# Ledger of designs, part 11: peptides against a protein of PDB entry 7BBL

Target 1, 86 residues: chain A of PDB entry 7BBL
Amino acid sequence: IAQESLESQEQRARAALRERYLRSLLAMVGHQVSFTLHEGVRVAAHFGATDLDVANFYVSQLQTPIGVQAEALLRCSDIISYTFKP

## One batch from the design tools (peptide)

Design b1_p15_1_s4 (made by RFdiffusion4, then SolubleMPNN; from b1_p15_1, 6 letters changed)
Fold by OpenDDE base, seed 2:
Structure b1_p15_1_s4 (fold): chain B 86 residues (1-86), chain A 15 residues (1-15)
Amino acid sequence: as target 1 above (86 residues)
Amino acid sequence: VAELEARLREILARW
C-alpha cells in the first residue's frame, strides 16, 4: 500500500477543515445569529451570506441597540464572537 | 478567515 506523503495528508486535512467551515456557514443560513461586537455591543441578525475573501457577513433584520436594520454588513474584524442554533 | 474558521469549528464541536 503506497503510503500517502505527509504533504498530501496535510493537504487533505486542510481541505477537510475548509469543507467543515463551508458547511458551518451553510448551516447558519436563515438562522438568527447572536454577535458580540467590541465595547460589549451585542446584536442579533438572520444570517444571509458571507464574503470569504473580505470576511464580511451579510445579514438581515439586524437588531441593534439603536433599532432594527433590515439589511446590514458586518465586518469580521468587528466581531469578537457569535453563536447560533442550527 | 482562519479565526472565523476556528470559531465556527468550535461552534460545531458543541453540536
Scores: peptide ipSAE 0.018, ipTM 0.482, DockQ to the pose 0.049
Fold by OpenDDE base, seed 3:
Structure b1_p15_1_s4 (fold): chain B 86 residues (1-86), chain A 15 residues (1-15)
Amino acid sequence: as target 1 above (86 residues)
Amino acid sequence: VAELEARLREILARW
């Protein structure tokens, strides 16, 4: 039985994570999402869209500790994690 | 709270 190489197994794992990420973005459309940012900052916003190439989140009604921002752009690199109710 | 607000302003000011 031919054993799959470690590199091939890692590539399949990365592809599976990528698919799950993209599927989560589709599931977020039209929902309020809670984002965890650096330094323990947590915000909530309605998910509008994302640029898959540039890795930006376009959101509305961004709830922050200092008030609500009607529209905002969040960089994926600024986000540690997110949760939402599908 | 003040530290979190400052960090949020820093993140948002990158644009």
Scores: peptide ipSAE 0.037, ipTM 0.578, DockQ to the pose 0.029
Fold by OpenDDE base, seed 5:
Formats: structure tokens, sequence, C-alpha cells
Structure b1_p15_1_s4 (fold): chain B 86 residues (1-86), chain A 15 residues (1-15)
């Protein structure tokens, strides 16, 4: 049985993760999301949209320890993880 | 609190 190359297996794994990610974004629409940022910073915001190419999150009502921003832009590179209730 | 605020400002200032 010809085994799939390691590179092909890695590509499939990346594709599966990407699909899961995109589905999570769709599920986030209209929901409040808790974001974990670097250095233990956590914020919550309503998910608006993403720019998938620029890797930005457009959010509203960003709750931070120092106040609330009505509108904000979060960079994907600043986000370690997120959680929300579907 | 002050440390967390400082960290947040640092993250949010990265534009």
Amino acid sequence: as target 1 above (86 residues)
Amino acid sequence: VAELEARLREILARW
C-alpha cells in the first residue's frame, strides 16, 4: 500500500485545521467571544468580521481591564486562543 | 492590576 508522503499528510492536517478555523469563524458571527492574548491578557468582544488575508478581527464592544472600546481591530497574531458559546 | 493594564497597553499599542 503506497503510503501518503509526509508532506501530503502535513498538507491534509493543515487543511483540516484551516477548515475547523473557518467554521469557528462562521459560528462566532454575532456572538461575544473571549480572546486570550499574550502575557495573560484576556478581552471579550462581539465578533463582527474578519479580513482573512490581513488576519484581522473586526470587533465591537471590546471589554478590556482598562475600559470598553466600541469598535476595535484585533490582529490574529496577537490572539493565542478564543472561546465562545454557540 | 497595574501590571495587567500595562501589558494590555503594550499589546494594543502594536499597530
Scores: peptide ipSAE 0.037, ipTM 0.572, DockQ to the pose 0.027
Fold by OpenDDE base, seed 4:
Parts: sequence; structure tokens; C-alpha cells
Structure b1_p15_1_s4 (fold): chain B 86 residues (1-86), chain A 15 residues (1-15)
Amino acid sequence: as target 1 above (86 residues)
Amino acid sequence: VAELEARLREILARW
């Protein structure tokens, strides 16, 4: 049995992580999510959707240090991590 | 914090 190449193993691992990520987005729909941004800033918002490139998060009731926004856009690149309860 | 808050303010100002 030919052993799978390291590159192929890494590709499968990346694909699995990507699928898991996408599934997490689906699980986030309608839930409040806590986002950790740069410089220790934390915000909370209800997740709506992402754009086609999954580059932006469309959220509602965004709680930020500068106030609450009914609807807002978060860039994925600004997000270090997030947590939510499914 | 100030830099990110400013960036957030800029983003939120579009809405």
C-alpha cells in the first residue's frame, strides 16, 4: 500500500479544518458570538452570515467598546478568535 | 486599544 505523501496528508488536514470551520459558521447562525479582536478588544454580536469569500461577517446587535450597532460588518482579518455556544 | 477603536469607528461610520 503506497503511503500517502506528506503534502497530501497536509492537504487533507487543511480541507478537514476548512470544512469544520464552515460547519461552525452554520452553527453560529442566530447565536450570539464573542469575538476577540486585536489589542485585547472583545465584542459580542449575533451572527448573520458571511460574504462569498468568507472575508466578512454580517452581524447584528454588535456590542463594542464604543457602543452598540444594530447591524455591522466585521472583517475576518480583524478577528483573532471567537467563541459561541451552539 | 485606541487604534482598533478608531478602526471600528471608521467601519461603523459607514452604517
Scores: peptide ipSAE 0.035, ipTM 0.561, DockQ to the pose 0.033

Design b1_p15_2 (made by RFdiffusion4)
Fold by OpenDDE base, seed 5:
Structure b1_p15_2 (fold): chain B 86 residues (1-86), chain A 15 residues (1-15)
Amino acid sequence: as target 1 above (86 residues)
Amino acid sequence: STFEERVHAELAALS
């Protein structure tokens, strides 16, 4: 029986994960997202967009411990994790 | 939005 190559399997797996990620981004549009940053810092902001390749998050109304930023950029390196309600 | 269009475009490309 013809078997799919390991490389093909890996590619398919990556594609599946990418699709899930992209769909999650669409679900995030227009919603507030809670981000966990370094040192346990947690912030909330309305999702705007990402650059899709580096996963930088462009957000608005970023609520930080010291105030609110109308617009902000959260780099992938800044983010530990994030959650939101679809 | 432009962002949504970009995401949809990539999703379509994955198909």
Scores: peptide ipSAE 0.596, ipTM 0.927, DockQ to the pose 0.746
Fold by OpenDDE base, seed 3:
Structure b1_p15_2 (fold): chain B 86 residues (1-86), chain A 15 residues (1-15)
Amino acid sequence: as target 1 above (86 residues)
Amino acid sequence: STFEERVHAELAALS
């Protein structure tokens, strides 16, 4: 029987993960997202958009420990994790 | 939105 190569299997796996990521971005549109940053800092903001290749987050109404920013940029390197409710 | 359009375009390209 014929079977696909290891390289082909890895290609399909990468494509599947990329698809899941992209669909999660669409699910965030119009929702508030909670971000965990360094030193235990947690912030919340409304999702706007991302850089699809770098995963920078462009958000609005960012709630920080010292106040609210109307618009802000959260770099991928600043973020430890994030969560939201679809 | 433009962002959503870009995401959908890439999803279509993966198919």
Scores: peptide ipSAE 0.595, ipTM 0.928, DockQ to the pose 0.760
Fold by OpenDDE base, seed 2:
Structure b1_p15_2 (fold): chain B 86 residues (1-86), chain A 15 residues (1-15)
Amino acid sequence: as target 1 above (86 residues)
Amino acid sequence: STFEERVHAELAALS
């Protein structure tokens, strides 16, 4: 039975993961996202855009423990995880 | 938006 190479299979797998990520970004547009940062800090903000390479998050109405920031940048290195409801 | 355009462009490239 003919079978594609392992390299080809891995390439398709990586492409599938990238596609899922990109589609999730589109799903976040116009929605509030909850971010889990270091030291147990959790914030919420409206999604604006991302740096597709570095995965920096450009958000608005960032709710932090000390107040709300109209515009903010969340670096990928600062984010542990995030969740949202489409 | 330009952001959405960029995302769609990459999605198209993956196909």
Scores: peptide ipSAE 0.595, ipTM 0.927, DockQ to the pose 0.771
Fold by OpenDDE base, seed 1:
Structure b1_p15_2 (fold): chain B 86 residues (1-86), chain A 15 residues (1-15)
Amino acid sequence: as target 1 above (86 residues)
Amino acid sequence: STFEERVHAELAALS
């Protein structure tokens, strides 16, 4: 019986994670996403798009503690986590 | 959208 190498197993695992991530992006399109940023700051915004390699988030109607920004860019380095309801 | 198209393209490549 054919036996898969460790490298092949790792490749499949990475591919599975990437697929899951990409599908989650599609699920976010048009929905409001809650972002947890540093210093306990939480914001909500409508998801627009991302840079697939860098994971910058292009969003609209960003609700911040000091007001709403019509359009905004959230850098991956500023984001601790995010959640949404598809 | 172009974003969705890009995502679908990469998903297809992973298949």
Scores: peptide ipSAE 0.594, ipTM 0.927, DockQ to the pose 0.764

Design b1_p15_2_s1 (made by RFdiffusion4, then SolubleMPNN; from b1_p15_2, 7 letters changed)
Fold by OpenDDE base, seed 5:
Structure b1_p15_2_s1 (fold): chain B 86 residues (1-86), chain A 15 residues (1-15)
Amino acid sequence: as target 1 above (86 residues)
Amino acid sequence: MSFVERLEAELARLR
């Protein structure tokens, strides 16, 4: 029985993760999203778009502890996780 | 191409 190589399995796993990510972005369009950032900071914002290459998040009505920012850029590296209602 | 169109295009590529 031919077994798929470890490298091939890893490639499929990465592709599956990428697909899951992209589907989540599609589901986020037009919705408010809760972002968990470092130091336990949580913010909410309306999702606009991302840079698919760099994974910058372009959002609006960003609710932060110090106020609301009309438009903002969240770097993927600053985001631990996000949740939303589809 | 819109953001949604870009998403759909890449999803199609992965399938």
Scores: peptide ipSAE 0.569, ipTM 0.922, DockQ to the pose 0.817
Fold by OpenDDE base, seed 2:
Structure b1_p15_2_s1 (fold): chain B 86 residues (1-86), chain A 15 residues (1-15)
Amino acid sequence: as target 1 above (86 residues)
Amino acid sequence: MSFVERLEAELARLR
């Protein structure tokens, strides 16, 4: 039985995760997304785009505990998770 | 190239 190398398996796993991520971005275009940030902070914003290499999130109508920002940038490093309705 | 176009291009590359 030809076994796929460990390196190849890891490569496929990374590719699968990347694909899932990109598909989620495509699905959230034009939708409101709920972001979970550090310290239990949750915000909601309309998703615009990302910088695919740096993974910055460009959003609008960002609802924060302090108020609403018309346009904002969320750094990937600040985001723990996100959810949205497709 | 728009964001969506770039997304679609990268998805195509992964397949």
Scores: peptide ipSAE 0.570, ipTM 0.921, DockQ to the pose 0.822
Fold by OpenDDE base, seed 1:
Structure b1_p15_2_s1 (fold): chain B 86 residues (1-86), chain A 15 residues (1-15)
Amino acid sequence: as target 1 above (86 residues)
Amino acid sequence: MSFVERLEAELARLR
């Protein structure tokens, strides 16, 4: 049995992570999501959409420590992680 | 295409 190259294994791993990410986005549609940002800041917002290449998150009812933004954009570079109830 | 349709299309491409 031919051994798979390291590069091929890495490609499969990247593809698996991409699939997981896309499935999470699909599950987010219409739900409130909790975002962990830098400096320990956590916000909650209703997920609308994202661009699949840059991963700008278009959200509504963004609850921040200082108030609510009706419509907002969260850049991928601002986000550490997110959680939600599917 | 809607956002959901784009997601589904991309997922299909990965399979």
Scores: peptide ipSAE 0.569, ipTM 0.922, DockQ to the pose 0.787
Fold by OpenDDE base, seed 3:
Structure b1_p15_2_s1 (fold): chain B 86 residues (1-86), chain A 15 residues (1-15)
Amino acid sequence: as target 1 above (86 residues)
Amino acid sequence: MSFVERLEAELARLR
């Protein structure tokens, strides 16, 4: 009986992770999202859009420790994690 | 294409 190769298993895993990521973006459209950034900084903002290839997060009403920014861009490389309530 | 439409198109491509 032929077994699925390790390469094929890895391809399935990558595809599943990509799908989950994209579905999370779809779910957060129009919602406030909490972002965890480096050095323990946490911010909240309304999600607008991303670039699908290079994940820049375009957000509004960004709540920072020192005030609110009406519009902002968060680079994916600056984001450790995010949470939201759909 | 809107952002949402692009997302849905990419998801459809993965299926």
Scores: peptide ipSAE 0.568, ipTM 0.921, DockQ to the pose 0.780

Design b1_p15_2_s3 (made by RFdiffusion4, then SolubleMPNN; from b1_p15_2, 7 letters changed)
Fold by OpenDDE base, seed 2:
Structure b1_p15_2_s3 (fold): chain B 86 residues (1-86), chain A 15 residues (1-15)
Amino acid sequence: as target 1 above (86 residues)
Amino acid sequence: MSFVERLQAELEALR
């Protein structure tokens, strides 16, 4: 029985993760998203777009502890997780 | 291409 190579299995796994990520982004469009950042900081913002490569998040109405930013950029490296109501 | 269109295109390419 021909077995899929380890490399091929890893490629499929990466593809599956990428698909899940992209589907989440698609579902986020036009919705408010809650972001968990480092040091227990949580912010909420309306999702606009990402660059898909670096995964910078372009958002609006970013609610932070120090105020609201009409437009903002969240770096992927700053984000631990996010959740939203589709 | 819009952001949404780009997302959709990449998702289709993964299939």
Scores: peptide ipSAE 0.589, ipTM 0.928, DockQ to the pose 0.815
Fold by OpenDDE base, seed 4:
Structure b1_p15_2_s3 (fold): chain B 86 residues (1-86), chain A 15 residues (1-15)
Amino acid sequence: as target 1 above (86 residues)
Amino acid sequence: MSFVERLQAELEALR
């Protein structure tokens, strides 16, 4: 029985993770999302879109501890996690 | 192509 190579297994794992990520984005469309940023900062915003490649998050009505921004960009590197009500 | 359409296209390509 031919065994799948380690490289092939890794490729499938990456594909599975990418699929899960994309599905999460699809589920986020039109919803308010809670983002956890560095230093325990939590913000909420309406999800608009991402650039998919860099995964910048384009959001609206960003609620921060110091106020609300009508439009904002959240870089993926600044985001630890996100949650939302589907 | 809209953002949603792009998502859907990539998801289809992964299958």
Scores: peptide ipSAE 0.590, ipTM 0.929, DockQ to the pose 0.819
Fold by OpenDDE base, seed 1:
Structure b1_p15_2_s3 (fold): chain B 86 residues (1-86), chain A 15 residues (1-15)
Amino acid sequence: as target 1 above (86 residues)
Amino acid sequence: MSFVERLQAELEALR
């Protein structure tokens, strides 16, 4: 049985991660999402869309410690993780 | 294409 190359294994791993990411985006459309940001900041917002290349998150009703923003942009570089109930 | 349609298209391309 021919052994798969390391490069091919890495490509499959990257593809699997990309698929998981895209499926999470699809699942969160129209839902409220909790975002964990740097320095322990957590916010909640209704998910709208992203730029799939840059991964900017376009959200609405962003609940922050100091108030609610009707429309907001969350940059991927600011986000550590997100959770939601599908 | 809508955002959802774009997501679906890329997911199909990964299969």
Scores: peptide ipSAE 0.590, ipTM 0.929, DockQ to the pose 0.817
Fold by OpenDDE base, seed 3:
Structure b1_p15_2_s3 (fold): chain B 86 residues (1-86), chain A 15 residues (1-15)
Amino acid sequence: as target 1 above (86 residues)
Amino acid sequence: MSFVERLQAELEALR
C-alpha cells in the first residue's frame, strides 16, 4: 500500500494555510479591520488591497492613537495579527 | 485583473 511521504504531507499543509490566508483577504474586502502591531499598538483601518507576493496591506482611514491617516501602507513584517467582522 | 479577481484565480489554482 502506497504511503504518503513527509514531503507530500508538508505540501498539503502549506497549501491549506495559503488557502486560509487568501480566503481571509477576500472576506476583508470593504470592511474595517483591527491590526495588532508590535509593542502593543492596535490600529483600525478599512481594508483595500494587498500585494499578494510581498503581503503589503493598502488601507484607508487608519485610526492610530495620534489621529486618523487617510491612506496608509502596513507591511506584513509590522503586523502580528488582525481581526475583523465579516 | 482586479485584486479580487487575482485572489479568486489563485484560490481556483489551489483546488
Scores: peptide ipSAE 0.588, ipTM 0.929, DockQ to the pose 0.827

Design b1_p15_2_s4 (made by RFdiffusion4, then SolubleMPNN; from b1_p15_2, 7 letters changed)
Fold by OpenDDE base, seed 2:
Structure b1_p15_2_s4 (fold): chain B 86 residues (1-86), chain A 15 residues (1-15)
Amino acid sequence: as target 1 above (86 residues)
Amino acid sequence: MSFVERLEAELARLA
């Protein structure tokens, strides 16, 4: 029985993860998102957009432990995870 | 191109 090469299987896996990520971004548009940052810091913000290459998150009404920022930029490297209600 | 349009274009490329 013919089967895909290991390389092809890995390519499909990467593509699947990328697709799920992009779909999550699409679902996030216009919604408040909870971000988990380093050192256990958690913030909430309304999602605006991202730079798909660098994965910068452009958000509004960022609620931080020290106050609210009307507009903010979150780098993907600073984000451990995020969750939201679609 | 808007953000949403760019997202949709990327998704289409992966499909």
Scores: peptide ipSAE 0.554, ipTM 0.918, DockQ to the pose 0.797
Fold by OpenDDE base, seed 1:
Structure b1_p15_2_s4 (fold): chain B 86 residues (1-86), chain A 15 residues (1-15)
Amino acid sequence: as target 1 above (86 residues)
Amino acid sequence: MSFVERLEAELARLA
C-alpha cells in the first residue's frame, strides 16, 4: 500500500510551522509584544516588521532592563519565545 | 508592497 514518505511528511510539517509563524506575525502587527531572550532576559516592544527570510524583528519602544530604545532590531537568534494580546 | 501585503502573499503561496 502507498504511504507518504518521511521526506514528504517533514516538508508538510515545515510548511505548517511556517504558516503558523506568518499568521502570528500578522496577528501581532501594531501590538506590543513580550519577548523572552537568552539568559532569562525579557523585553517588551511594539512590533513593526520582519525580514521574512532572515526573521529579523524591527520594533519600536523596546523596553529593556537597562532602558528604552525608540527603534531597535532583534535578531531571530536572540529570541526564544514571544507572547502578545491580539 | 507593505509588510502586511508581503505576509499575505507568502501565506497565499503556502495555501
Scores: peptide ipSAE 0.554, ipTM 0.918, DockQ to the pose 0.805
Fold by OpenDDE base, seed 3:
Order: structure tokens, then C-alpha cells, then sequence
Structure b1_p15_2_s4 (fold): chain B 86 residues (1-86), chain A 15 residues (1-15)
């Protein structure tokens, strides 16, 4: 039988990663999320929404080392990782 | 569309 091409396998892998990312966003709705930023900075905020293409994070009640910001924008390039309790 | 609706639509497109 014909084997699936390497290109097709890579496309399926990328699609799977995209799906897992989107499902994590769906699970974040209405929850507080912990974000790990550069230079060892960790912040917590309530998740609002994102730009599905650029992946900017729109959050509220952002807890930072210098205080709390009511509303904030976290750029994808500033985020190393995030975690939350579904 | 709301954010959640957009997410669900995108997931449906990938399925």
C-alpha cells in the first residue's frame, strides 16, 4: 500500500499542536492563569481573550511584583509558558 | 461572534 508522505505527516503534526493550543485557550476561559515571563518574572491574571492569529493575551486583575493592574495586554513574545487549574 | 464561538469554529475547521 502507498505510504503517507513525510510532508503529510508533518502537516498532521502541526495541526495536532494547533488543536491542543486552541483547546487550552478554551479551558482558560473564566480562570486565573499563571504566566511565566522573561527574567524569572511570574504574574497571575484572569484570562479574557486572545487574538487567534497573533496570540495576544487580554487579561484582567494582573498581579505583578509592583502592584495590580485592572486590565492588561500580554504579548505572545513576552510569554515563556502558562499554567492554570481547569 | 464571541471569542468562545470563534474558538469553537476554528476547532471545527481543524477536525
Amino acid sequence: as target 1 above (86 residues)
Amino acid sequence: MSFVERLEAELARLA
Scores: peptide ipSAE 0.552, ipTM 0.918, DockQ to the pose 0.792
Fold by OpenDDE base, seed 4:
Formats: C-alpha cells, sequence, structure tokens
Structure b1_p15_2_s4 (fold): chain B 86 residues (1-86), chain A 15 residues (1-15)
C-alpha cells in the first residue's frame, strides 16, 4: 500500500507540535510561570494570554532581577523555555 | 472571544 509522503509527514509533525504548544498554553492559564530568557535570566510571572500567531506572552506581576512589573510583554524570540506547576 | 475561547477554537481546528 502507498505510504504517506515526506511532505505530509512533516505537515503532521508540525501540527502535532502546534497542538502540544497550544495545550501547554491552556494549562498555563491562571498560573504563575517561570520563563528562562537569554543570558541566564530567569523571571516569573502570572500568565495572561498570548497572540497565538506571533506568540507574544502577555503577563502580569513579572518578577525580574531588578524588580516587579505589573504588566509586561515577553516576545517569543526572547524566551528559551518556560515551566509551571499546574 | 476570550483567550481561552480562541485557544480552544484553534485546537479544534487542528483536530
Amino acid sequence: as target 1 above (86 residues)
Amino acid sequence: MSFVERLEAELARLA
């Protein structure tokens, strides 16, 4: 029988990764999240929302090395990883 | 739509 093309396989892989990402966002709702940024900077903030396409993170009570920001925007390009406790 | 609603809609689109 015919096998799925490589292109189709890549399509499925991308879709799977996207789903995983979106589900993580859903799990983040209403929780404090720890973000690892470049140069070893780590911050914690209450997750608010994102622009699903651009992946900007809108957060509150952002705890940074130099203080707390009531409201903040974290660009996806600045984020290496994130973790949280559901 | 709220963020959660948009999120769920996006997930539904992938299903």
Scores: peptide ipSAE 0.554, ipTM 0.917, DockQ to the pose 0.789

## One batch from the design tools (peptide)

Design b1_p16_1 (made by RFdiffusion4)
Fold by OpenDDE base, seed 3:
Structure b1_p16_1 (fold): chain B 86 residues (1-86), chain A 16 residues (1-16)
Amino acid sequence: as target 1 above (86 residues)
Amino acid sequence: ARTTEEFVAAVEAELA
């Protein structure tokens, strides 16, 4: 009888995407993640945490072309993509 | 959040 509004349908869709994103972050806990950065640079690091609003990555054992950093921050704006094995 | 513990707690709180 009563039809759900278009706005309500879109809100539910956004909420579902947000949940999937958050659950994917939890799946990275305790795993090494491979990051693709600008200019073809690729690094690997152990996942520690992220900001839920801006998605900054707080990582450890960051493997870079010039060495390893024990602790590091990867800003969302620096990251093109990332992948890992759950 | 910066620590893994705080991060996990924050995510689980939002998903509850």
Scores: peptide ipSAE 0.582, ipTM 0.919, DockQ to the pose 0.826
Fold by OpenDDE base, seed 1:
Structure b1_p16_1 (fold): chain B 86 residues (1-86), chain A 16 residues (1-16)
Amino acid sequence: as target 1 above (86 residues)
Amino acid sequence: ARTTEEFVAAVEAELA
Protein backbone atom coordinates (compact mmCIF):
# COMPACT_ATOMS: atom_id res chain seq x y z
CA ILE B 1 0.00 0.00 0.00
CA ALA B 2 1.43 3.32 -1.08
CA GLN B 3 1.40 6.00 1.60
CA GLU B 4 2.66 9.54 1.76
CA SER B 5 5.99 9.73 3.56
CA LEU B 6 6.22 11.23 7.02
CA GLU B 7 8.46 13.93 5.61
CA SER B 8 5.87 14.85 3.00
CA GLN B 9 3.10 14.90 5.60
CA GLU B 10 5.13 17.19 7.81
CA GLN B 11 5.83 19.45 4.85
CA ARG B 12 2.12 19.81 4.13
CA ALA B 13 1.42 20.42 7.80
CA ARG B 14 3.99 23.22 7.93
CA ALA B 15 2.52 24.79 4.82
CA ALA B 16 -0.97 24.64 6.28
CA LEU B 17 0.16 26.21 9.55
CA ARG B 18 1.97 28.95 7.65
CA GLU B 19 -1.14 29.77 5.64
CA ARG B 20 -3.33 29.80 8.75
CA TYR B 21 -0.85 32.06 10.50
CA LEU B 22 -0.67 34.51 7.60
CA ARG B 23 -4.43 34.68 7.27
CA SER B 24 -4.74 35.36 10.98
CA LEU B 25 -2.31 38.26 10.59
CA LEU B 26 -4.42 39.72 7.81
CA ALA B 27 -7.43 39.46 10.09
CA MET B 28 -5.65 41.67 12.62
CA VAL B 29 -5.11 44.51 10.17
CA GLY B 30 -6.92 47.58 11.39
CA HIS B 31 -7.74 46.09 14.76
CA GLN B 32 -6.57 46.63 18.30
CA VAL B 33 -4.81 43.58 19.62
CA SER B 34 -4.30 42.60 23.24
CA PHE B 35 -0.91 41.07 23.90
CA THR B 36 0.08 38.99 26.88
CA LEU B 37 3.75 39.37 27.64
CA HIS B 38 5.99 37.77 30.21
CA GLU B 39 5.27 37.98 33.93
CA GLY B 40 1.62 38.79 33.39
CA VAL B 41 2.23 42.08 31.61
CA ARG B 42 -0.57 42.91 29.21
CA VAL B 43 -0.62 45.59 26.55
CA ALA B 44 -2.94 46.66 23.76
CA ALA B 45 -2.01 48.14 20.40
CA HIS B 46 -3.22 48.63 16.86
CA PHE B 47 -1.68 46.10 14.53
CA GLY B 48 0.41 47.50 11.68
CA ALA B 49 2.64 44.82 10.28
CA THR B 50 5.03 41.99 11.01
CA ASP B 51 8.26 40.64 9.63
CA LEU B 52 7.12 37.40 8.05
CA ASP B 53 10.28 35.55 9.01
CA VAL B 54 11.16 36.97 12.43
CA ALA B 55 7.57 37.75 13.36
CA ASN B 56 8.32 41.13 14.88
CA PHE B 57 5.10 43.04 15.45
CA TYR B 58 5.07 46.65 14.34
CA VAL B 59 2.24 48.33 16.19
CA SER B 60 0.86 51.75 16.98
CA GLN B 61 -0.78 53.30 20.03
CA LEU B 62 0.77 50.77 22.35
CA GLN B 63 -0.92 50.98 25.73
CA THR B 64 1.39 49.79 28.46
CA PRO B 65 1.03 49.83 32.25
CA ILE B 66 3.26 52.90 32.37
CA GLY B 67 2.17 54.83 29.31
CA VAL B 68 1.37 54.96 25.61
CA GLN B 69 3.83 54.70 22.73
CA ALA B 70 2.79 56.05 19.35
CA GLU B 71 4.81 53.40 17.57
CA ALA B 72 6.49 50.32 18.94
CA LEU B 73 8.12 47.03 18.11
CA LEU B 74 7.07 43.86 19.89
CA ARG B 75 9.48 41.01 19.41
CA CYS B 76 8.02 37.57 18.96
CA SER B 77 10.10 36.35 21.88
CA ASP B 78 8.34 38.84 24.15
CA ILE B 79 4.85 37.70 23.25
CA ILE B 80 3.19 34.75 24.95
CA SER B 81 -0.22 35.17 23.33
CA TYR B 82 -2.56 37.69 21.79
CA THR B 83 -6.24 38.16 21.11
CA PHE B 84 -8.41 40.48 19.06
CA LYS B 85 -11.96 41.01 17.90
CA PRO B 86 -12.33 40.35 14.17
CA ALA A 1 7.67 44.85 6.19
CA ARG A 2 7.05 47.76 8.53
CA THR A 3 4.09 49.44 6.88
CA THR A 4 0.63 47.94 6.68
CA GLU A 5 0.50 48.36 2.92
CA GLU A 6 3.77 46.57 2.32
CA PHE A 7 2.83 43.90 4.82
CA VAL A 8 -0.52 43.14 3.23
CA ALA A 9 1.05 43.02 -0.22
CA ALA A 10 3.71 40.60 0.96
CA VAL A 11 1.23 38.30 2.68
CA GLU A 12 -1.15 38.26 -0.25
CA ALA A 13 1.73 37.50 -2.58
CA GLU A 14 2.68 34.48 -0.51
CA LEU A 15 -0.90 33.26 -0.27
CA ALA A 16 -1.48 33.59 -4.04
Scores: peptide ipSAE 0.582, ipTM 0.919, DockQ to the pose 0.804
Fold by OpenDDE base, seed 5:
Structure b1_p16_1 (fold): chain B 86 residues (1-86), chain A 16 residues (1-16)
Amino acid sequence: as target 1 above (86 residues)
Amino acid sequence: ARTTEEFVAAVEAELA
């Protein structure tokens, strides 16, 4: 029973988290997502895509307190959290 | 990726 190196263990952990993240994104496809932004602002939008590296969210029908945007880009830095129902 | 199609393809490629 050889001991796996700490570095290898961390690598596997990161890989597992990355996979879970990506699969969760796929689950969002075609669904409305609720985003919590800064200052307690909450918006809803249909998920379209993300940048896998920058984590920009490309969404449609973004419902904001001041109106609806047909197409919008939500930067990762703008998002506190998000939820959706599969 | 900006389009859903491109996005899905990219994610599935990484998960393969």
Scores: peptide ipSAE 0.586, ipTM 0.920, DockQ to the pose 0.820
Fold by OpenDDE base, seed 2:
Structure b1_p16_1 (fold): chain B 86 residues (1-86), chain A 16 residues (1-16)
Amino acid sequence: as target 1 above (86 residues)
Amino acid sequence: ARTTEEFVAAVEAELA
């Protein structure tokens, strides 16, 4: 009968989205991820870590059109989307 | 976090 305020509902929604995002990151640990970058460039790399403020992706075995980098840093701003197989 | 270990620990701490 007593309802949560709109602000409270929105806070819970944001928290839920954050949790789902974080859990998806955990699911990617150790897996190869396909990243779509600008200009239609697509690369694949093994996921290592990210900054929790969504600044960087720390990856290994980055496969690019010009070769493989053992370790690499991908700025979130350079990433359009990504997919992986859990 | 730069390492996987530190990353996992940080995420788990936030999810706790």
Scores: peptide ipSAE 0.583, ipTM 0.919, DockQ to the pose 0.818

Design b1_p16_1_s1 (made by RFdiffusion4, then SolubleMPNN; from b1_p16_1, 5 letters changed)
Fold by OpenDDE base, seed 2:
Structure b1_p16_1_s1 (fold): chain B 86 residues (1-86), chain A 16 residues (1-16)
Amino acid sequence: as target 1 above (86 residues)
Amino acid sequence: HMTVEEFVAALQAELA
């Protein structure tokens, strides 16, 4: 029985995660997204774009506990997870 | 479930 190498399996797994991430970005364009940040902070904002290298999230109408920011930048390092309605 | 950090790490690994 032919068996794929562990390295190849890991490569496919990483590729699958990349694809899932990219698809989620495409799906959330223009939609309101709920972001969970560190220290239990949760914010909602309309997704605009990302830069893949630094993984910044450019958003609008950012709803925070301290108010609404028209335009904002969320660094990936600050984000734990996100959820949105497609 | 995968976190954003995990997604980005995977992406960066693929682009490296």
Scores: peptide ipSAE 0.121, ipTM 0.691, DockQ to the pose 0.070
Fold by OpenDDE base, seed 3:
Structure b1_p16_1_s1 (fold): chain B 86 residues (1-86), chain A 16 residues (1-16)
Amino acid sequence: as target 1 above (86 residues)
Amino acid sequence: HMTVEEFVAALQAELA
């Protein structure tokens, strides 16, 4: 019987995670997203676009503790996680 | 649940 190699299993896992990420970006369009940032900071913003290679998030109506920013850029390195309702 | 950084890491690995 044929058995899948460890390398093949890892490749399949990476492909699945990539697809999951891309689908989440597509589902995010037009919705308000909650971003969890470092040091316990949470912000909400409407998703605009992202650079797929570096995952920069271009957002609008960013709600911060200080106020609302009309347009903003959230770097991937600043973001821990995000949630939204599709 | 996976973090953004983990998603990006997986993406980069797949594109490499």
Scores: peptide ipSAE 0.105, ipTM 0.679, DockQ to the pose 0.070
Fold by OpenDDE base, seed 4:
Structure b1_p16_1_s1 (fold): chain B 86 residues (1-86), chain A 16 residues (1-16)
Amino acid sequence: as target 1 above (86 residues)
Amino acid sequence: HMTVEEFVAALQAELA
C-alpha cells in the first residue's frame, strides 16, 4: 500500500496552516480584531491589510492602553495571537 | 483564538 512520505506530510501540514491563516485574514476584513502582544499588552483595531511575505498587520483605530491611534503597523514579531467576531 | 507565530512560521516556510 502506497504511503505518503514524511516530507510530503509536512508540506501538506504547512499548506493547511497557511490556508487557515489566509482564511482568517479574509474573515477579519472589516472587523475589529483583538491582538495580544508581548508583555501582556492587549490592543483592539480594525483590520486593514497585511504584506503576506513579512506578515505585517496594517490596522486602523488602534486602541492601546494609552489611547487610540488612527493608523498603525503591527509587526508580526510583536503579535502573539488575535481574536475577532465574524 | 489564533496563534500568529504558528501561522506566520508556516506561511514563511511555504514562501521560502
Scores: peptide ipSAE 0.121, ipTM 0.693, DockQ to the pose 0.070
Fold by OpenDDE base, seed 1:
Structure b1_p16_1_s1 (fold): chain B 86 residues (1-86), chain A 16 residues (1-16)
Amino acid sequence: as target 1 above (86 residues)
Amino acid sequence: HMTVEEFVAALQAELA
């Protein structure tokens, strides 16, 4: 029984994170999601879809500190974390 | 717990 290589361990770890991310996207479809952005900004929006290669989030009813946008695009680079109720 | 950027980075690494 040989020890699993470090590369293999890292690959499994990345795959696990990928799966977790994808499942979270599926779970949030149609739900209101709370996004934590930079500079302490928090917004809420209904999840629509993502552009995986660019990591864009297409949302609706985006509640921002200055008002509500019916349709909006959130860039991954702007997002620190997100939470939602399934 | 991981950040969105970390999740996306992991995804992109797998798709690269």
Scores: peptide ipSAE 0.110, ipTM 0.680, DockQ to the pose 0.071

